# Peptides against a protein of PDB entry 1EBD, part 81

Target 1, 138 residues: chain A of PDB entry 1EBD
Amino acid sequence: KASYEGKVAAEAIAGHPSAVDYVAIPAVVFSDPECASVGYFEQQAKDEGIDVIAAKFPFAANGRALALNDTDGFLKLVVRKEDGVIIGAQIIGPNASDMIAELGLAIEAGMTAEDIALTIHAHPTLGEIAMEAAEVAL

## One batch from the design tools (peptide; made by RFdiffusion4, then SolubleMPNN)

Design b2_p22_2_s1 (from b2_p22_2, 12 letters changed)
Fold by OpenDDE base, seed 1:
Structure b2_p22_2_s1 (fold): chain B 138 residues (1-138), chain A 22 residues (1-22)
Amino acid sequence: as target 1 above (138 residues)
Amino acid sequence: MDAEERAAIAATLARLREKIAA
């Protein structure tokens, strides 16, 4: 956020139109396993009366995670049932700190679980877990 | 996570709420 806001400020000073307009800021803990979150947690959505699907997929079922012998954790998508829009995501597991960026992008763009499910992810990669979780949400 | 980061997350969630409510 700070670096992005700095860029916006620099562009404004330079006379280029720019705005700070983001909706999804990730939170990351560089632990073992890594933890990352963006947008709503499932319970937060429920507390606000949003009907959601919590689509969870484990790293234990991810081919790259298996190959790396690093299979602890999961990816969870928080998806609004009404229209399939992704409103949150949590990742506990390998490379969560980097992988959360895809979900941040999806939330910022107003994407649905279907959008991610229909996006081809390279095989085998950790990133496939986002596609797998999205398929669970369909 | 420091106070600035917490505030940023809170602001983000507020924007998400607006987006969801629209």
Scores: peptide ipSAE 0.021, ipTM 0.494, DockQ to the pose 0.037
Fold by OpenDDE base, seed 2:
Structure b2_p22_2_s1 (fold): chain B 138 residues (1-138), chain A 22 residues (1-22)
Amino acid sequence: as target 1 above (138 residues)
Amino acid sequence: MDAEERAAIAATLARLREKIAA
C-alpha cells in the first residue's frame, strides 16, 4: 500500500492526473501522532448524497491512552444512517497505523456500528476506542 | 503504478461502492 502511495505521488509530481480513486485503500501517515484512514470521509459521503453519522471518540477518554500518557487525537467512524453500515473510518493518535486494520475489515465485511459495539475488546487497549465510537453511532 | 495494480484497486473500489449502495 505504501508502494501505491509512492507511485501516486510520483505521478502527481509528474503532472499526471490520477485515474483511480483510492478511497477503498487504507492510507497511513507515520507522523506524531499517526494518521490513518480507510473508506469514506464524512464530506465525501455527503457529496455523493449519502446520509451519514460521523461518530467520534477521543483518545483522551481511553484508559490505555491515559496509561501511556499519549492521549492526542480521536477515532471517527463514518456510518450510513439508513442501516448503520460502516463506510469509512479515520484515526489520529497512537497506533493508528495498526488500529485501522480492524475498521478496514469491518468495511470490507459490510459490518454495522452495532456489530462493532457488541464486539468485546480487551481492556485496557487502544482498540476499545473503535467499540466506543461505534456506540456513539447507535 | 502498473495496469494490474491499477485494475486491482479499481475492482476493490467498485466492490465497496456496490456494498454501500445495497
Scores: peptide ipSAE 0.019, ipTM 0.443, DockQ to the pose 0.042; fails the geometry check
Fold by OpenDDE base, seed 5:
Structure b2_p22_2_s1 (fold): chain B 138 residues (1-138), chain A 22 residues (1-22)
Amino acid sequence: as target 1 above (138 residues)
Amino acid sequence: MDAEERAAIAATLARLREKIAA
């Protein structure tokens, strides 16, 4: 957040129009396991009256996580029921700090769970967990 | 990392910990 705000300020000083967009700012904690979040949490969406599906998939069921012997945690997608649009994501587990970027992109682009589910992810990778969670939301 | 960002991350961590424990 602070880094992005600094970039916007620098662009403004340089005479280039720029604005801070807070729609999909990621939050990352480099703990063990790593934690990452972007967009809505399930409860936040519910508190605002948004009808959502919370689709959760565990790293214990991911082939790459098993191969790495690092299977703690999960990925959760928060999907708006009305149109299937992804409005939030949370990851606890291996490489969460990097994996959250794909989901931040998806939220910014207004992508649906179906869009992610139909996107081929390399096998075996940790990234497949996003595809698997998206399939749960269908 | 500024104080506002630190607070936001801390809140996120707390929510995630709760979800793991549940």
Scores: peptide ipSAE 0.012, ipTM 0.373, DockQ to the pose 0.027
Fold by OpenDDE base, seed 3:
Structure b2_p22_2_s1 (fold): chain B 138 residues (1-138), chain A 22 residues (1-22)
Amino acid sequence: as target 1 above (138 residues)
Amino acid sequence: MDAEERAAIAATLARLREKIAA
């Protein structure tokens, strides 16, 4: 957030039209395991009257996580039932701090769970868990 | 997540709804 605001300010000072437009702001905690979130939590969506699917997939079922012997946690997608659009994501587990970026991009682009499920992810990788969670949401 | 962040997400969802309806 601060870095983005600084960039917008620099562009404004340089005479270029720019605006701060927050869409999906990621939050990361570099703990062990790492925690990352972007967009809605499931309960937040429900409190606002949005009908959602919470699709969860564990790292214990991810091939790369098994190979690394680092299988704690899960990835959760919060998907609007009406149209399958991803409105939030949470990751607890290995490399969560970097992996959240893919899901932030998906939310900003208005992608559906189907879009992620049909995107080829290399095997075996930690990032493959996003595809697996998306398949759960279908 | 603060009120500003929730408002930003809500605005994004509104834009997406309009895009889908168009």
Scores: peptide ipSAE 0.034, ipTM 0.518, DockQ to the pose 0.037

Design b2_p22_2_s2 (from b2_p22_2, 9 letters changed)
Fold by OpenDDE base, seed 5:
Structure b2_p22_2_s2 (fold): chain B 138 residues (1-138), chain A 22 residues (1-22)
Amino acid sequence: as target 1 above (138 residues)
Amino acid sequence: MDEEERRALEATLAKLREKIAA
């Protein structure tokens, strides 16, 4: 957030108007396992009256996580039922701090769970878990 | 939050507490 706000401020000072958009600002905790979040949490969406599906997939079922012997945690997608659009994501597990970027992009672009489910992910990778969670939402 | 999520978060918090206390 601070870095993004700094960029917006720098652009404004340089004479290039820019707006601060907090829709998909990632939050990361570099713990073991790592924690990362972007967009809505499930409860936040419900509190605002948004009907959502919380689609979860565990790292224990991911081939790369098994190979690394780092299988604690999960990836969760918060998907709006009305149109299938991803509005939030949370990751607890290996490489969560980097993996959240794909989901931040998806939220900013207004992508659906189907879009992610139909995106080919390299095998075996931790990133495949996003595709698996998206399939759960369908 | 389901029970699996709660357990995962508690495990993470425990590790963080250990690092802070060190």
Scores: peptide ipSAE 0.041, ipTM 0.591, DockQ to the pose 0.022
Fold by OpenDDE base, seed 1:
Structure b2_p22_2_s2 (fold): chain B 138 residues (1-138), chain A 22 residues (1-22)
Amino acid sequence: as target 1 above (138 residues)
Amino acid sequence: MDEEERRALEATLAKLREKIAA
């Protein structure tokens, strides 16, 4: 957040139109396994009266995770039922700290679970888990 | 980072740690 705000400020100083306007800020814990989150948690959405689908897919079912012998954890998408828009995501598992960026992008762009499900991910990769979770949400 | 941001981050991290422990 501070980095983004600094960038906006620098652009403003340089005479470029810019404003702080973001939907979600990622949070990362560099543990083993790594943890990452962006946007709403499932319960947070429910507490605010948002009807959501919590689509979860385990790393134990991901081919790359199996090959790496690093299968602990899961990816969870928090999807608004009304329109299928992704409003949150959590990852516990390998490479969570980097993988969360794809989901942050999706949230910022207002993408749906269908958008992610229809995005081709290389095989076998950890990133496929986002596609798999999105398919669960459909 | 101001205190509001710090509190928000800590809350999120706590939720993540809870989930990993579940």
Scores: peptide ipSAE 0.020, ipTM 0.498, DockQ to the pose 0.024
Fold by OpenDDE base, seed 3:
Structure b2_p22_2_s2 (fold): chain B 138 residues (1-138), chain A 22 residues (1-22)
Amino acid sequence: as target 1 above (138 residues)
Amino acid sequence: MDEEERRALEATLAKLREKIAA
């Protein structure tokens, strides 16, 4: 967050139009398991009157997580029901700190759960869990 | 993951929500 704000400030000083989008800024806790979030939480969206689907998929069902014997946690997508657009994501589990970037990109680009579900992820990888969660949202 | 770990992680997520909403 701080580094992104600094970049925006530098661009403004240089005379370039720029704005801070706090919705798509990730937050990470480097605990065991790791925690990461970007965009809306489910309850936050509901509090603002947004009708959402919370699509959850566990690492215990991910092939790579099983192979690594590291299966605690889940990935959750917060999807707006009206148009299927991803507006938030939370990850608790292995490599959450890196995996959140894909979902941050998806939110910034205005992608839908269908877009992620139709994106081929390498097998077997932890990243497949994003695709699996997206399929739950369909 | 036991119940205590689950509650701890949920509390962490709640704190993250507050930071992002601010």
Scores: peptide ipSAE 0.020, ipTM 0.541, DockQ to the pose 0.033
Fold by OpenDDE base, seed 4:
Structure b2_p22_2_s2 (fold): chain B 138 residues (1-138), chain A 22 residues (1-22)
Amino acid sequence: as target 1 above (138 residues)
Amino acid sequence: MDEEERRALEATLAKLREKIAA
């Protein structure tokens, strides 16, 4: 966030129009397991009157996580029911700090859970968990 | 990681886990 804001500020100083969009700014905690979040939490969406699906998939069911013996946690997608658009995502688990970027991109681009579900993810990878969670949301 | 950093991290994790679980 700070880095992005600095970039926007630098661009503004240079005379280039730029704006900060806080919708898809990730938050990461580099712990074990890692924690990452982008966009809405489920309860935040509900508090704002947004009808959402919270689609959760555990790392314990992910092939790569099993192979790594690192299966704590889950990925949660917050999906707007009216149109299937992903508006938030949270990850607790291995590689959460990197995997959140895919979901940040999805949110920024206005993608749906179906878009991710239909995107081929390499097997076996931790990243497949995003696809699995997206399928839960369908 | 020193004790202060550990406590700060634990507090942050607790907050995040609460939000995620909600």
Scores: peptide ipSAE 0.019, ipTM 0.460, DockQ to the pose 0.028

Design b2_p22_2_s3 (from b2_p22_2, 8 letters changed)
Fold by OpenDDE base, seed 2:
Structure b2_p22_2_s3 (fold): chain B 138 residues (1-138), chain A 22 residues (1-22)
Amino acid sequence: as target 1 above (138 residues)
Amino acid sequence: MREEEREAIEATLAKLREKIAA
């Protein structure tokens, strides 16, 4: 967030139109397990009157997480019900700090849960959990 | 690490985890 704001400020000083958009700004806590979030939280969306589907998938059901003996936590997708667009994501678990980037990209690009569900993820990887959560949202 | 710093970090973690888990 801070580095992004600095970049926006630098661009503004250079005469380029720029604005800070916090929608796709990730937040990360490097704990054990790691925590990461981008976009809307479920309750935040509801408070703003957005009808959402919250889809969870646990690391305990992920093949790579099992192989690593690191299965605590889950990935949650917040999907706008009207059009299936992903508007938020939260992760507690291994590699959450890196995994959140895919979902930040998806939100920025206006992708749907279907887009993620139909994207082939390597097997076995922690990243498959995003695909699985997207399938839950369908 | 000072105790107050540890407590501040843990409090932040707790709040974030609560929001994510909700």
Scores: peptide ipSAE 0.025, ipTM 0.517, DockQ to the pose 0.026
Fold by OpenDDE base, seed 5:
Structure b2_p22_2_s3 (fold): chain B 138 residues (1-138), chain A 22 residues (1-22)
Amino acid sequence: as target 1 above (138 residues)
Amino acid sequence: MREEEREAIEATLAKLREKIAA
């Protein structure tokens, strides 16, 4: 948040247009397992009257996680039913702190679950779990 | 992961998210 706001301020001072949008700012806990979130939580969306799909995929089913013997946790996508747009994501598991960036980008760009599902992810990688969760949402 | 641990983690993330978004 601080670095983002600083960038916006710097750009404004330099005469460049910029806007503050906190929708895609990630939250990270560097615990074991790591935890990360961006955008809406499922219940948060429901409380605001947004009809959502919660698509969940476990690291226990991810090839790279199995190879690393680090399979605790899951990735959850919060997808708006109306248009399939990803509005939130939570990751509990290996490399969550880094993998949340892809989903932050997706949310910021207004991407759909289909966009992520159709994006080729290298095999085997932890990042494939985002694609797998997106497929669940379809 | 136990459900109690999951709930605690999710609560922590929710609070952190609120702080960041404020």
Scores: peptide ipSAE 0.024, ipTM 0.560, DockQ to the pose 0.034
Fold by OpenDDE base, seed 4:
Structure b2_p22_2_s3 (fold): chain B 138 residues (1-138), chain A 22 residues (1-22)
Amino acid sequence: as target 1 above (138 residues)
Amino acid sequence: MREEEREAIEATLAKLREKIAA
């Protein structure tokens, strides 16, 4: 039910073309560390009057990142407090350019932080950080 | 990561996003 409501809400907020583009189009910087973003930044959401929780999880606490000795940065989820729907995500760290796709998909589908938190991620992987950040948002 | 570096990166991301969204 929550997923259904989230999808409906996501479709509703995507009513304006600018909002659709805002949410759907990722931005990537192929630097070291890599940087990627999709959807709302926390402050952008706040400026538009959206009550959000920004859930951040560091790569320093990710098992794969530790194993790779590449622990700089974090993943941040921007989650609408009203219904837990993910409306934005930023990643600074290893494999950010590829990892952003999962979050872009989640946003497009109107998924909640709970949806990601309950999704099994392979262990150990960098991608687990999305699950960890989602758990923070709960 | 140094805080100044993080802020610079986030600013860069914001600029890039705005370019795409424009």
Scores: peptide ipSAE 0.025, ipTM 0.573, DockQ to the pose 0.031
Fold by OpenDDE base, seed 3:
Structure b2_p22_2_s3 (fold): chain B 138 residues (1-138), chain A 22 residues (1-22)
Amino acid sequence: as target 1 above (138 residues)
Amino acid sequence: MREEEREAIEATLAKLREKIAA
């Protein structure tokens, strides 16, 4: 957050149009399992009157997680029903702190669940869970 | 993990997100 605000401030001082958008700023807790979030939570979206799909996929069904014997947790995508755009994501599980970046990028770019579902992820990897969750949202 | 632990983690993350967005 601080580094992003600093960049916005620098751009404003330089005379460039810039705005602070806190929607896609990630939050991470380096616990065991790791926890990460970006964008809207499901209930937050509902409270604001946004009709959403919460697509959830467990690490227990991920091939790499099984191979690593580290299968606690899940990935959740918060998808706006009207247009399929991803507006939030939460991860509890292995490597959540790093994997949240893909979803932050997707939200910033205005991508849909279909975009993630159609993106080929290497096999077997933990990152495949994003693709699997996106398919649930379709 | 236990369901209660999962819910507690999600609640904590939600509170953190609200603070960041403020």
Scores: peptide ipSAE 0.025, ipTM 0.562, DockQ to the pose 0.033

Design b2_p22_2_s4 (from b2_p22_2, 9 letters changed)
Fold by OpenDDE base, seed 3:
Structure b2_p22_2_s4 (fold): chain B 138 residues (1-138), chain A 22 residues (1-22)
Amino acid sequence: as target 1 above (138 residues)
Amino acid sequence: MDEEERRAIEETLEKLREKIAA
């Protein structure tokens, strides 16, 4: 956090926004499929003038989801193009209510898509979808 | 899940986010 705050301060001095309100508070709907979100939505970021990459990966391409015959939905990462920092995430699909925590942690810590892409996830697991979506953002 | 349902879910989540962020 301290390192990230220092970077934000440096960017503010250079004329960039002094702070980005990530609002890393998760929202969950226990529907079928489950829905979860944390941080920025894509359109919200655009409305605030943030240039973002929306990286989307479907559960239909996830090995564990296929094995479980539960493949409806996707994971979406909202990544700031300037520095690759993850500023939002949405999940619709199996185990979304629990998997959102990884992304919430990443956003709170100011991690990049590359950080998640380079984090080894067990195979085969639903959680791999975060890694796959992160790779799309690179 | 069709596109209409997907949009409805995203809208609901956005409203929830705005509420808890206020």
Scores: peptide ipSAE 0.026, ipTM 0.575, DockQ to the pose 0.030
Fold by OpenDDE base, seed 2:
Structure b2_p22_2_s4 (fold): chain B 138 residues (1-138), chain A 22 residues (1-22)
Amino acid sequence: as target 1 above (138 residues)
Amino acid sequence: MDEEERRAIEETLEKLREKIAA
């Protein structure tokens, strides 16, 4: 966040209009397990009157997580019911700090849960959990 | 990592987990 804000400030000083999109800025806690979030939390969306689907998928059901013996946590997608667009994502588990980038990209691009569900993810990988959670949201 | 740093991380982790669970 601080790094991104610094970049925006630098561009503004250079005379180039730039805006900070706080919704798409990821937050990461480098603990064990890691935690990462981008966009809306479920309750945050509800408090703002957005009708959402919260789709959750556990690492305990992910093949790569099982192989790594690191199955704590889950991935959660917050999907707007009106159009299926992903507006938030949270991850607690292995590689959360890197995995959140895919979901941040999806949110910025205005992608739907279906878009991610239909995107082939390599097998077996931790990243498949994003695809699985997206399928839950359908 | 010292105890103070560990506690700060754990507190942040707990707050984030609560937001995710809500």
Scores: peptide ipSAE 0.025, ipTM 0.524, DockQ to the pose 0.029
Fold by OpenDDE base, seed 5:
Structure b2_p22_2_s4 (fold): chain B 138 residues (1-138), chain A 22 residues (1-22)
Amino acid sequence: as target 1 above (138 residues)
Amino acid sequence: MDEEERRAIEETLEKLREKIAA
């Protein structure tokens, strides 16, 4: 479930103006809940004619988020259909500012949703939501 | 955090939330 409401925090990182050629420049808002993005948004990909799957997984279904009583939001992967490569990711929820780094690395390395799905993530952790979202894309 | 900083953060937050929710 998407969270549209949150509280403003002290810092925001939106990338560099000259970084339009950089696909993996993260943008982060340290609000409550945090927001983070790297690579393509779903609509950006569609506007450029890229056929994508938007795979979404909610924090409400994540064990660590439940334990922390912090379950608002979701992780979304933008996956290119032709080859399964991850080209974007967005997170609203706990620890989004840190979790975006794994996905930025995946995008830079040209990894697929299958690569992330097959990567063992510790349980229970917030980070395993990336694995869960990747499985949705398969 | 001053008013200018708050405005910048809130603007970024709104733009990101709109794109993420789409």
Scores: peptide ipSAE 0.025, ipTM 0.519, DockQ to the pose 0.032
Fold by OpenDDE base, seed 1:
Structure b2_p22_2_s4 (fold): chain B 138 residues (1-138), chain A 22 residues (1-22)
Amino acid sequence: as target 1 above (138 residues)
Amino acid sequence: MDEEERRAIEETLEKLREKIAA
């Protein structure tokens, strides 16, 4: 099952037909800094004619990242302008591999940037960056 | 998962990393 899903995910990311249609298939690269993505990239959305807001927030402005001295990168939310729904997210930075799950859940649930912005995130945490990026999209 | 499938997935993830960094 895991092997099959991995292959399907790779094909989906590459824009190939997939036997399994997940709304949000996460992808992670365990580099330093980590990279993670789920849903649409900004340019993918634009290529499909979706008018989007690309809301980006840097880890350099995140309190926990500063405390950890690990401030490289950013979180980007891809938000559909029509209704504010989050349709994609990309993270380069600390704990990206785990943080992407929150955004994957949001996308699967059809949440808006406002939903994330209004969700209380503990302070100081890396996860606050999702809330900050969501506020940028408002 | 066989080795060929694993390599294909890893290659896709690397392309993703490059796309994110762009």
Scores: peptide ipSAE 0.026, ipTM 0.540, DockQ to the pose 0.029

Design b2_p22_3_s1 (from b2_p22_3, 10 letters changed)
Fold by OpenDDE base, seed 4:
Structure b2_p22_3_s1 (fold): chain B 138 residues (1-138), chain A 22 residues (1-22)
Amino acid sequence: as target 1 above (138 residues)
Amino acid sequence: MAKKEAAKEQILALREAEAAAA
């Protein structure tokens, strides 16, 4: 199925092709705000000739972030246009180091932006931003 | 490991770029 093909097509470790049996390995920088990445960066994908959608959603528009008065940054999904498969994600903002795991799972499983968009996220939560970014990608 | 470190540099660069664009 589509998710299987997405998984097979994925070839990167932190956005770089590798022979290692992982689609992507996350990277985290525990700064303020936190920074986290998994899979392709937008420019990496473009450099490899992958037509992508870069779907960005700001924490300033996230209900939980607003409630916490911690709204710096954004979540960016790198979505392959041909099939909607998520091939990368970057998070700069509150709890990025933990939230990246959801997207790492999605990438490893070959999930699409639609899969994330259709996944109900608790409200209000920081993690809800993944769903919002996925909706942007649709 | 080298790839992960490169990704750390790249995410920091992205942060800087986004800050500049804001």
Scores: peptide ipSAE 0.454, ipTM 0.863, DockQ to the pose 0.033
Fold by OpenDDE base, seed 1:
Structure b2_p22_3_s1 (fold): chain B 138 residues (1-138), chain A 22 residues (1-22)
Amino acid sequence: as target 1 above (138 residues)
Amino acid sequence: MAKKEAAKEQILALREAEAAAA
C-alpha cells in the first residue's frame, strides 16, 4: 500500500524519521528560469551508495512549454534502481516553483516512476513533463 | 533549513552546469 511504501521510503531516505519529520522539503529559487528541488540530487544519492536512475526530460520537448515559448530547462527524476521509488526531483524551467509540489507529494508517498508514468496528466500542460520523465525512468 | 539552503545551492549549480553545456 502507498502509505506503507511511503513510510519505508521515508525511513530509508531520512534515516529513521519521527512522525513529525518530512522527507520532501522543497527548495525553490525564483530566478529566470525558476529552479526547484526536492529530495535527493543524483550525485548526493550516489555518494550515499544509492544506485539511481537519473531520468531527464527537457521542456523543449513539452507541448505547453513550446506553446508558451518558454522551453529552457528540464525536469530530472532521481529514481532508486532497486525498486523504482522516486527519491528526488529537480526542475529548472517554467513554473518550477509550483510543479515541484507534485514530486514532493510523490516522494512523500513513496511513489514509483511507474506510478507517475501511469498518472494521466492533462494535455497540453507543463505538468506532463513529470510523466515524460517518469517514462524515461522505466 | 541548512539542508534547504544547501539544496538551493545545488540546484543553482545544476542550472549553471546545464547552461555551460548548452
Scores: peptide ipSAE 0.450, ipTM 0.864, DockQ to the pose 0.032
Fold by OpenDDE base, seed 3:
Parts: sequence; structure tokens; C-alpha cells
Structure b2_p22_3_s1 (fold): chain B 138 residues (1-138), chain A 22 residues (1-22)
Amino acid sequence: as target 1 above (138 residues)
Amino acid sequence: MAKKEAAKEQILALREAEAAAA
């Protein structure tokens, strides 16, 4: 069990020497609304035995999205409960194709939800939603 | 490449699942 848990933890960390592929390779679908993902989906993490928090925040509660009258969708962070490290993110909504890059960087750097929550984001911007979702995970 | 295509399918499935749950 200890060996398996160690392997699971290692696979969830970007840049691990035994990793075949990078964890933070973004996938984007340029639909309306846009869809973007990087790292683990919630169910993928659960299937691998990783205990996670899925923190979701809607664009309907984002000031810039409201001002733009473009409030469909949400941002979801997949956070490992053991240490608060972000291991995945999904965005469905305005500017998802560009906004996913911040979260890809966070995952590759091994950042926690707290790191994102404590990062000042310009106001009002769509990007603030990453900070809001991170706060939900705390 | 295969992993990226799988992720695209998964994100679209997530969109549908979340819409159904809302």
C-alpha cells in the first residue's frame, strides 16, 4: 500500500522523472462557450485513488463577466487534499483558451490553492475567477 | 497526442454533465 501511495503521489507531481508525459499539457476546444483543461479531471484522480477537492466557481459571480454580459460556465480546480497542491483545472466559459495557461503554470510549478488565492489578480478581470476558485478550495 | 484528444472528449463530457446537474 505504501508503495502504491508513493507512486500515485509521484504521478500527480509535474516533472517527475518517471513521468512519460508532462502533467500540464492543455487541451482546448474553441466552442461557444470555450472549453479548456489541464492536468487531472476530478474523476480521473478519484479512479487513481487520489483524494481530491473539486473547487468550482461560476462566471456568473465574476465582475468582469457580468460587465461583458458573458457569464456562462465556471472554473473548476482539482486539488489534492493531502497537501493542497493543484493537480488539475477545467474552464468552461469566456476566454477559457487563454486563461488555462495560468493554471498550467501553477500545476507545473507544484503550487497550492493557497498560492493562487494569495496571488493578487487585477480587478475587474476574468482572471480573478482563478483566485476565487482557489479560495473555495481552502 | 492521444492524451490530448482524450482530454478534449472529457472536457466536452464534463460540460454536458454539469449542465445536466444544474
Scores: peptide ipSAE 0.455, ipTM 0.866, DockQ to the pose 0.033
Fold by OpenDDE base, seed 2:
Structure b2_p22_3_s1 (fold): chain B 138 residues (1-138), chain A 22 residues (1-22)
Amino acid sequence: as target 1 above (138 residues)
Amino acid sequence: MAKKEAAKEQILALREAEAAAA
């Protein structure tokens, strides 16, 4: 957020057109486990009248997390029921700070849970959990 | 691109509606 705001300010100073509002601004807390979020939380979507699916998948069921003996937490996708578009994601767990980028890209590109579910993720990887959560949302 | 813009517009419209109702 701070980096984005700085970039917007720089663009304004340079006389560029006003920045468009973004849906997918990530937030990260570098705790143990790490926490990362982008887009809507489930309750925020509900409060705004958006009918959503909250698809959750635990790191305890991820092959790479098991191999690393680091299985705390989960990935949650917030998916609009009407069309399957991903509008939010939260990750608590290993490498959440980097993994959130894939989901930020998906949200900003207007992708659906199906798009992620049908994308091949390398096995075994932590990132595979995004595919698993997307499958839950189908 | 078209899919992104449509989704964004819907979300922004919902936020505006909520803000107006508050």
Scores: peptide ipSAE 0.025, ipTM 0.589, DockQ to the pose 0.053

